# Peptides against a protein of PDB entry 3VZA, part 9

Target 1, 98 residues: chain A of PDB entry 3VZA
Amino acid sequence: RVERLCKSKELFEERLGLEIRRIHNEQLQFIFRHIDHKDPDKPYMFTLSINEQGDYEVTSCTPPLDCISEFQLKVRETNNFSAFIANIRKAFTALSFK
Target 2, 62 residues: chain B of PDB entry 3VZA
Amino acid sequence: AAYVTQLYYKISRIDWDYEVEPARIKGIHYGPDIAQPINMDSSHHSRCFISDYLWSLVPTAW

## One batch from the design tools (peptide; made by RFdiffusion4, then SolubleMPNN)

Design b1_p9_2_s1 (from b1_p9_2, 5 letters changed)
Fold by OpenDDE base, seed 2:
Structure b1_p9_2_s1 (fold): chain B 98 residues (1-98), chain C 62 residues (1-62), chain A 9 residues (1-9)
Amino acid sequence: as target 1 above (98 residues)
Amino acid sequence: as target 2 above (62 residues)
Amino acid sequence: KEIFDKLLK
């Protein structure tokens, strides 16, 4: 089971180009790659936590996204975490075209 | 690892086929209406294309 | 959030 889980994680990381890390202060770091077709390894990242109110809170975003605050609001309203992550990736993709 | 894979599923709604060769990307995407198979030869596509394609399966409507 | 919380624990 452990081997399967490890393989699953690796497949998701490679195929989605999304790495998820637990970092300090009870945060998750989401690292997108495969965004810029000219630089597939360039990372696009944001960190996420649950604040005192129990709401998702984006604690950092690199590069910055103008829409990230709106997405944070939307995920709080809808609790659609999947759409939240997918929209962030779409925004990063749009940003990569400069 | 169990929790992170659960999170990946929560995000993507994809379940991989773990019995195929590494160059074969096979799985199932569970959309809100129907499940769709994933089956592609990774050697025929760039990493970016593969990722873009898979993410295209994920609805962005809130 | 449940999975999120468990992942952080």
Scores: peptide ipSAE 0.377, ipTM 0.957, DockQ to the pose 0.186
Fold by OpenDDE base, seed 1:
Structure b1_p9_2_s1 (fold): chain B 98 residues (1-98), chain C 62 residues (1-62), chain A 9 residues (1-9)
Amino acid sequence: as target 1 above (98 residues)
Amino acid sequence: as target 2 above (62 residues)
Amino acid sequence: KEIFDKLLK
């Protein structure tokens, strides 16, 4: 089972172009690649935590997204985490076209 | 690794088929109403195309 | 958030 779990993680990372890492101060870092077709390894990333109120909080976003604060509000309202991550990727994709 | 794979499923709603050769991307995407099969030959596509396609399966409606 | 919390444990 451990071998299967390791393989699963690797498949998700490569196929979705999304790496998820635990970082300091109880945060998760989400790193998107495969955004820019001309530079597939260029990272687009944000960090996420649960604040004192128990709400999702974006603690950083690189490159910055104007819409990230609105998405944070939407995920708090809907609890649709899947849509939250997918919309961020869509926003990064749009940004890559300058 | 168990928790991170659970998070990937929470995000993507994809379950992979682990019994196929590495070049074959097979799985199932579980949408809210229907389940759709995934079956691609990765050697025929760029990494970016594959990722874009898979993410296109994920609804963005809140 | 449950899975999120578990990842942070």
Scores: peptide ipSAE 0.372, ipTM 0.957, DockQ to the pose 0.185
Fold by OpenDDE base, seed 3:
Structure b1_p9_2_s1 (fold): chain B 98 residues (1-98), chain C 62 residues (1-62), chain A 9 residues (1-9)
Amino acid sequence: as target 1 above (98 residues)
Amino acid sequence: as target 2 above (62 residues)
Amino acid sequence: KEIFDKLLK
């Protein structure tokens, strides 16, 4: 079971190009790669926590996204975490086309 | 590790087939109505294409 | 949020 869990994590990281880390002050860091086809290893990141009210809160976003505050509002309203992460990736992808 | 894999499933709704050769990307995406198979030869695609394709399976409607 | 909390423990 432990071996499968380790393999599962590795497959998700490579195939989705998404790494998830626990960081200080009770936060999760989401690191997207494979966004820029010209620079596949370039990271696009955001950090997330649960605030004192129990709501999702984006604590950082690199590079910054104009839409991130709206997405935070949407995920609080809908609780659709999947759409939240997918929309952030879509926004990072659009940003990479410069 | 169990918790992070659960989070990956919550995000992507993908379940991998762990018994195939490493070059084969095989699994199932569970959409809201119909489950769709995933079956790709990774040697035929770039890492970016593979990721873009898999993320395209994830609905963005709130 | 449940999974999120578990990841932080």
Scores: peptide ipSAE 0.368, ipTM 0.957, DockQ to the pose 0.181
Fold by OpenDDE base, seed 4:
Structure b1_p9_2_s1 (fold): chain B 98 residues (1-98), chain C 62 residues (1-62), chain A 9 residues (1-9)
Amino acid sequence: as target 1 above (98 residues)
Amino acid sequence: as target 2 above (62 residues)
Amino acid sequence: KEIFDKLLK
């Protein structure tokens, strides 16, 4: 049911604090919120595409993460997309403590 | 929107219960070994706590 | 990557 799909998307966005958007040049934008407990609406985001070789490619990361290139390598090797996203959120969380 | 919800499931492995009150966060997390229930009263927690808790269910091992 | 590709269509 279409109305349930809309509700599901909204529940995931609010509860996970993760918004997923299609953007230009065949990319997905992942926007994390609820990272900084002092500023819950502050966005932490990255964009992702699939390159000509068929591999996941991070095209941007804001704020930048030192570990993002390693995570890109790991997801290509393991194809564990869940761990990929979860580790990025974990890294953003660590960054928010400064 | 079916594709995005499928992606959320691929990421989180969570299936929500859509028949409960808005303040109730109820669902099932399908971990690699055992499925675990989710059942929270959102009015008792901050948005950040809820998100942190749910993400804590997602394994980070590659 | 299947779901990813579908989202980009």
Scores: peptide ipSAE 0.379, ipTM 0.957, DockQ to the pose 0.183

Design b1_p9_2_s2 (from b1_p9_2, 5 letters changed)
Fold by OpenDDE base, seed 4:
Structure b1_p9_2_s2 (fold): chain B 98 residues (1-98), chain C 62 residues (1-62), chain A 9 residues (1-9)
Amino acid sequence: as target 1 above (98 residues)
Amino acid sequence: as target 2 above (62 residues)
Amino acid sequence: TKIFDKLLK
């Protein structure tokens, strides 16, 4: 049901603090919130595309993460997209303490 | 819309219970081994705590 | 879309 899909999206956005948007050039934008406990609404985000070779490519990351290139390599090797997203959130969390 | 919700499940492996009251965070996390229930009263926790807890359920091993 | 095809295949 379409109504259920809308509710599901809203629940995931609020509970995970993760918004997923389709943006130009067939990219996805992942926006994390609830990272900084002192500023829960502060966004941490990255964008993702599929390059000409068919591989995942991070096209932007704000704030920048030193580990993002390594994670991109790992997800290409393992296809473990869940771990990819979870590790990025973990890295953003660590960054928020600096 | 269906694609996005499917992606949320692919990422989190969480299936929500949509029949409970809004303040109740209830669902099931499907880990690699055993499925575990989620059942929280959101009024007892901050938004950041809830998100941190739910993400802690998601394995980070590649 | 191309990206969802890869992600959700």
Scores: peptide ipSAE 0.633, ipTM 0.961, DockQ to the pose 0.691
Fold by OpenDDE base, seed 2:
Structure b1_p9_2_s2 (fold): chain B 98 residues (1-98), chain C 62 residues (1-62), chain A 9 residues (1-9)
Amino acid sequence: as target 1 above (98 residues)
Amino acid sequence: as target 2 above (62 residues)
Amino acid sequence: TKIFDKLLK
């Protein structure tokens, strides 16, 4: 099971270009790569925590996204975490076309 | 590790086939309507294309 | 962790 879990993580990281790290104060860091086809290793990342109200809160976003606050609101309203992450990646992708 | 892998599934709804060769990206995406197979040769695609393709399977509707 | 508890409950 442990070996399978390790392999699973590696496959997701490489294939989705998404690394998920545990950060201090019970936060998660989401690191997207494979966004810019001209620079596949360039990271696009954000950190996520649970605030005192129990709501998802984006604590950082690099590069910054104008839409991140709206997405934070949407995930709080819908609890659709999959769409939350997918929309962030979509936004990062759009940002890479500059 | 279990929490992270569970989170990957929650995000992507993809279940990989772990018995195939590394160059074969094989799995199942579980959408709201029907399950769709994933089966591609990674050697014929860029990393960015593969990621874009897989993420295209994930609905963005809230 | 509390965040995983919320995400995976």
Scores: peptide ipSAE 0.632, ipTM 0.961, DockQ to the pose 0.653
Fold by OpenDDE base, seed 3:
Structure b1_p9_2_s2 (fold): chain B 98 residues (1-98), chain C 62 residues (1-62), chain A 9 residues (1-9)
Amino acid sequence: as target 1 above (98 residues)
Amino acid sequence: as target 2 above (62 residues)
Amino acid sequence: TKIFDKLLK
């Protein structure tokens, strides 16, 4: 089972170009790669925590996204975490076209 | 590591086939309607194309 | 973990 979990994580990281890390103060860091076709290894990332009210909160976003505050509101309203992550990737992709 | 792998499934709704050769990207995407098979030869595509394609399977409607 | 409890509940 441990071997399967390790393999699963590696496959998701490579195929989705998404790395997920646990960082200090019970936060998650999401690192997207494979966004810019001219620079596939360039990272696009954001960090996520749970605030005192129990709501999702984006604590950083690099590079910054104008739409990130709206997405934070939408995920709080809908609890659709899949759409939240997918829309962020879509926004990073649009940003990479300059 | 179980929490992270569970999170990947929650995000992507993809289940991989772990028994195929490494160059074969095979799995199933579980959308809201019908499950769709994934079956690609990775040697025929760039890393960016593969990722873009897989993410295109994930709905963006809230 | 607090965040995983919310995400995976």
Scores: peptide ipSAE 0.635, ipTM 0.961, DockQ to the pose 0.652
Fold by OpenDDE base, seed 1:
Formats: structure tokens, sequence, C-alpha cells
Structure b1_p9_2_s2 (fold): chain B 98 residues (1-98), chain C 62 residues (1-62), chain A 9 residues (1-9)
């Protein structure tokens, strides 16, 4: 089971180009790669926490996204975390075209 | 690793087939209405293409 | 953890 879990994580990281890391103060860092086809290893990332009210809160975003605050509001309203992550990746992709 | 792998499924709704050769990307995407098979030869595509394709399976509607 | 509790509840 442990071996399968490790393999599963590696497959998701490579195939989705998404790394998920535990960060200090009970936060998660989401690192997207494979965004820029000319620079596949270039990272696009954001950090997520739960605030004192129990709501999702983006604590950092690099590069910055104008839409991140709106997405934070939407995920709080809908609790659709999948759409939240997918929309962020879509926004990073759009940004990579400058 | 268990929590992270569970989160990957929550995000992508993809379940991989772990019995195939490493170069074969095989699995199932569970959409809201129907399940769709995934079956790709990774040697025929760039890493970016593969990721873009897989993410295209994930709905962006809130 | 708190964040995983919310995400995976």
Amino acid sequence: as target 1 above (98 residues)
Amino acid sequence: as target 2 above (62 residues)
Amino acid sequence: TKIFDKLLK
C-alpha cells in the first residue's frame, strides 16, 4: 500500500504537472509546471490556508493573478475545490502567453 | 502521502491503472455524468501536451 | 491537519 501511494503521487505530479507540498502553519503549496511549452519546468504556484473563520485563503500567488481573489470568493461560495484548482491553472496558462 | 493522493483524486477525479508499463498513461476520469477512459502513449507526446490534455478533462464550471 | 480536514471531509 505504501509503495502504491508513493507511485500514485509521482504519477500525479508528472502527468498533471502539479506538485502539492505541506508548508509551515498548516498551509499547502500548489506548484504548477508544464504551463509554458517552451519552458516546461517554469513553476507557477500559490499557497493556501484555512483562516480563523474556517474559509479557504490564498496566502501567496506567484506570479500574481488578478483573478485569484475572485476565485477565492467562488470556492468559498461553491466549495468546488476541483474547479478552483482548474481555473487557477487556466489563469496561469493565459498569463504565460503574456 | 495518503492525504495528498486523496487530494489529487478530489481535484482531478482520475484513477490510474498501475499495472501497465511506465510509458502508458492509462486510467479513468470520473466526470459528473459519465466515466471516460484515459489511454495514451507518453512517448508520443510532450509533457506539456499530456498535462494540458488531462486538465482539459476537469470541469471549470463552479 | 486542519486544512486536510476541510478539504477531505
Scores: peptide ipSAE 0.634, ipTM 0.961, DockQ to the pose 0.658

Design b1_p9_2_s3 (from b1_p9_2, 3 letters changed)
Fold by OpenDDE base, seed 1:
Structure b1_p9_2_s3 (fold): chain B 98 residues (1-98), chain C 62 residues (1-62), chain A 9 residues (1-9)
Amino acid sequence: as target 1 above (98 residues)
Amino acid sequence: as target 2 above (62 residues)
Amino acid sequence: KSIFDKLLE
């Protein structure tokens, strides 16, 4: 089972181009790659925490996204975390076209 | 690792087939209404194409 | 409440 879990994580990381890391202060870092077809290893990332009110809070975003505040509001309203992550990737993709 | 893999499923709704050769990307995407199979040869595509394709399966509607 | 508890709720 442990071996299966490790393999599963590796498959998701490579195939989705998404790495998920635990960082300090109970935060998660989401690192997207495979965004720029000319530079597949270029990272696009954001960090996420739960604030004192228990709500999702984006604590950093690199490169910055104008829409990130709106997405944070939307995920709080809908609790649709899948759409939240997918929309962020879509926004990073759009940004990669300059 | 269990938490992370669970999170990947929550995000993507994809379940991989772990019994195939490494170059075969095979699994099932569980959409809102109907499940769709995934079955592609990774050697025929770029990493970016594969990722873009898989993410295209994930709805962006809130 | 941990971050994973919220996410996997």
Scores: peptide ipSAE 0.577, ipTM 0.959, DockQ to the pose 0.663
Fold by OpenDDE base, seed 3:
Structure b1_p9_2_s3 (fold): chain B 98 residues (1-98), chain C 62 residues (1-62), chain A 9 residues (1-9)
Amino acid sequence: as target 1 above (98 residues)
Amino acid sequence: as target 2 above (62 residues)
Amino acid sequence: KSIFDKLLE
């Protein structure tokens, strides 16, 4: 089971170009790669926490996204976490075209 | 950890086939309507193309 | 309540 979990994580990281890390104060860091076809290893990142009210809160976004506050509102309303992550990646992709 | 792999499934709705050769990207995407197979030869595509394709399977509608 | 508890509800 442990071997399967390790392999699963590695496959997701490479194939989706998405790394997920636990960081201090009960936060998650999401690191996207494979966004810029000219620089596949360039990271696009955001961090996520749960605020005192129990709601999702984006605590950082690098590079910054104009739409991130709207996405935070949408995920709080819908609880569609999959769409939340997918839309962030879509926004990072659009940003990479400069 | 189990929590991280569960989160990957929650995000992507993809289940990989772990018994195939490393160069074969094989699995199933579980969409809201019907399950769709994934079957790619990674040697024929760039890393960016593969990731873009897989993410294209994930709905963006809220 | 950990963040994973919230995410995996």
Scores: peptide ipSAE 0.572, ipTM 0.959, DockQ to the pose 0.669
Fold by OpenDDE base, seed 4:
Structure b1_p9_2_s3 (fold): chain B 98 residues (1-98), chain C 62 residues (1-62), chain A 9 residues (1-9)
Amino acid sequence: as target 1 above (98 residues)
Amino acid sequence: as target 2 above (62 residues)
Amino acid sequence: KSIFDKLLE
């Protein structure tokens, strides 16, 4: 049901601290919060598209991650999207301690 | 929409229990081997702790 | 093919 879907989205957003938005040019924006325990509302985000070859492409990352290009390669090779997102969150978490 | 909720499941492998009180975080995490229950009282933890805990359930091995 | 089609296939 539509009501259940709306509730599900809200629960995931709050509990995972992850918001997913569809933005221009067939892209998805992933916004992580609850990363910095001293500033829980600080956003850490990246955008994702499918390029002309049909491959995942990270089109932006804020703040920037040195490992993002490697993760993009890994997700193309493995198609493990869950690990892709989880590793990005782990990297943002590590960055928050700098 | 349905696409977004499906994506959340693809990412987290979590299915929530929608029939419990709002302060109760209850669900099931479906790992590659054994499904594990989630059952937390959100009033006992910070938002960051809850998120960190839930993400710790998600494997990072490629 | 939409981005969701790729992600959810």
Scores: peptide ipSAE 0.575, ipTM 0.959, DockQ to the pose 0.678
Fold by OpenDDE base, seed 2:
Structure b1_p9_2_s3 (fold): chain B 98 residues (1-98), chain C 62 residues (1-62), chain A 9 residues (1-9)
Amino acid sequence: as target 1 above (98 residues)
Amino acid sequence: as target 2 above (62 residues)
Amino acid sequence: KSIFDKLLE
């Protein structure tokens, strides 16, 4: 089972171009790659925590996204975390075209 | 790392087929309607295309 | 609670 979990993580990381890391203070770091077709390894990332009210909070976003605050609001309202992540990737993709 | 793999499923709704050769990207995407198969030859596509394609399966509607 | 607990509940 452990071996399967490791393989699963590796497959998701490579195929989705998304790495998920636990970082300090109960935060998650989401690192997108494969965004810029001309620079596939260029990372686009954000960090996520739960604030004192129990709500999702984006604590950093690199590069910055104008829409990230709106997405944070939307995920709080809908609890649709899948759409949250997918929309962020979509926004990063749009940003990569400059 | 069970939590992380569970989170990947929550995000993507993809279940991989782990018994195929590495060059084959095979799995199932579980959308709100009908589950759809994924079956790609990775050697025929760039990493970016593969990722873009897979993410295109994930609904962005809130 | 853990962020994973919230995400995966």
Scores: peptide ipSAE 0.570, ipTM 0.959, DockQ to the pose 0.666

Design b1_p9_2_s4 (from b1_p9_2, 6 letters changed)
Fold by OpenDDE base, seed 1:
Structure b1_p9_2_s4 (fold): chain B 98 residues (1-98), chain C 62 residues (1-62), chain A 9 residues (1-9)
Amino acid sequence: as target 1 above (98 residues)
Amino acid sequence: as target 2 above (62 residues)
Amino acid sequence: KAMFDKLLK
């Protein structure tokens, strides 16, 4: 089972191009790759925490996204975490087309 | 590892088939209505194409 | 959020 869990994580990381890391101050870092077809390893990332009110809070976004505050509002309203992450990736993708 | 894989499922709604050869990307995407199979030969596609395709399965409607 | 908390623990 342990081996399968490790394999599962690696498959998700490679196939989705999404790495998830625990970082300081009780935050999660989401690192997207495979965004820019000309530079597949270029990272697009954001960090997320639960604030004192119990709400999702984006604590950083690199590169910055104009829509990130709106998405934060939407995920708080809908609790649709899947759509939240997917929309961020879509926004990063759009940004890569300079 | 258990928690992170659970999070990946929460995000993507994908369950992989772990019994296939490494070059085969096989699994099931569980959409809101109908489950759809995933079955790709990774050697025929770029990493970016594969990721874009898989993410295209994830609804963006709030 | 529950999943989030579990991952942080």
Scores: peptide ipSAE 0.297, ipTM 0.955, DockQ to the pose 0.188
Fold by OpenDDE base, seed 3:
Structure b1_p9_2_s4 (fold): chain B 98 residues (1-98), chain C 62 residues (1-62), chain A 9 residues (1-9)
Amino acid sequence: as target 1 above (98 residues)
Amino acid sequence: as target 2 above (62 residues)
Amino acid sequence: KAMFDKLLK
């Protein structure tokens, strides 16, 4: 089981180009790669926490996204975490075209 | 590792086939209506294309 | 959110 879980994590990281890390102060860091086809290893990332009210809160976004505040509002309203992450990746992709 | 893999499924709704050769990307995407198979030869595509394709399966409607 | 908390443990 442990071997399967390790393999699963590796497959998701490579195939989705998404790494998920636990970082200080009870936060998760989401690191997207494979965004810029001209620079596949360039990271696009954001950090996420649960605030004192119990709501998702984006604590950083690099590079910055104009739409990130709206997405934070949407995920709080809908609880659609999948759409939240997918829309952020879509926004990073659009940004990579400059 | 169990929790992070559960999160990947929560995000992507993809379940991989772990028994195939490394060059084969096989799995199932569980959409809201029906399940769709994934079956790609990774040697024929760039890493960026593969990721873009897989993410295209994930609905962005709130 | 429950899964989020589990990941932080």
Scores: peptide ipSAE 0.291, ipTM 0.955, DockQ to the pose 0.182
Fold by OpenDDE base, seed 4:
Structure b1_p9_2_s4 (fold): chain B 98 residues (1-98), chain C 62 residues (1-62), chain A 9 residues (1-9)
Amino acid sequence: as target 1 above (98 residues)
Amino acid sequence: as target 2 above (62 residues)
Amino acid sequence: KAMFDKLLK
């Protein structure tokens, strides 16, 4: 089972182009790659925590997204974490076309 | 690793087939209403195309 | 959120 879990993580990272890391101060870092077809390894990132009120809070976004605050509001209202992440990726994709 | 893989499933709703050859991307996407198979030859596509395709399976409606 | 907390353990 441990071997499968390790393989699963590798497959998700490569196929979704999404890496998830635990970082300091109880945060998760989400790193998207495969966004820019001209530069597949270029990272698009955001960090996420649970604030003192128990709500999702985006603590950083690189490059910045104008829509990130709205998405934070939406995920707090709906608890649809999947749509939250997918919409961020869509926004990064749109940004990559400049 | 169990927690991160659970999170990947929570995000993507994809379950991979781990018994196929490395070049085969095979699995199941579980949508809210129906499940759809995934079956791709990775050698036929760029990494960006594959990722874009898989993410296209994930609903963005809140 | 529960899963999030577990991942941070």
Scores: peptide ipSAE 0.297, ipTM 0.955, DockQ to the pose 0.186
Fold by OpenDDE base, seed 2:
Structure b1_p9_2_s4 (fold): chain B 98 residues (1-98), chain C 62 residues (1-62), chain A 9 residues (1-9)
Amino acid sequence: as target 1 above (98 residues)
Amino acid sequence: as target 2 above (62 residues)
Amino acid sequence: KAMFDKLLK
């Protein structure tokens, strides 16, 4: 089972181009790659925590996204975490086209 | 790594087939209405195309 | 959010 879990994580990381890391102060770092077809390894990332009110809070976003605050509001309203992550990737993709 | 894989499923709704050869990307995407198979030869596509395709399966409607 | 917390543990 441990081997399967390790393989699963590796498959998700490579196929989705998404790495998820635990970082300091009870945060998760989401690192997207495979965004820019001309530079597949270029990272697009954001960090996420749960604030004192129990709500998702984006603590950083690199490169910055104008829509990130709206997405934060939307995920708080809908609790649709999947759409939250997918929309962020969509926004990063749009940004990569400059 | 159980929790992170659970999170990947929560995000993507994809369940991989772990019994196929490495070059085969095979699994199932569980959408809200219907489950759809994933079955592609990774050697025929770029990493970016593969990722874009898989993410296209994930609904962005809130 | 529950999964989020579990992942941090």
Scores: peptide ipSAE 0.299, ipTM 0.955, DockQ to the pose 0.186

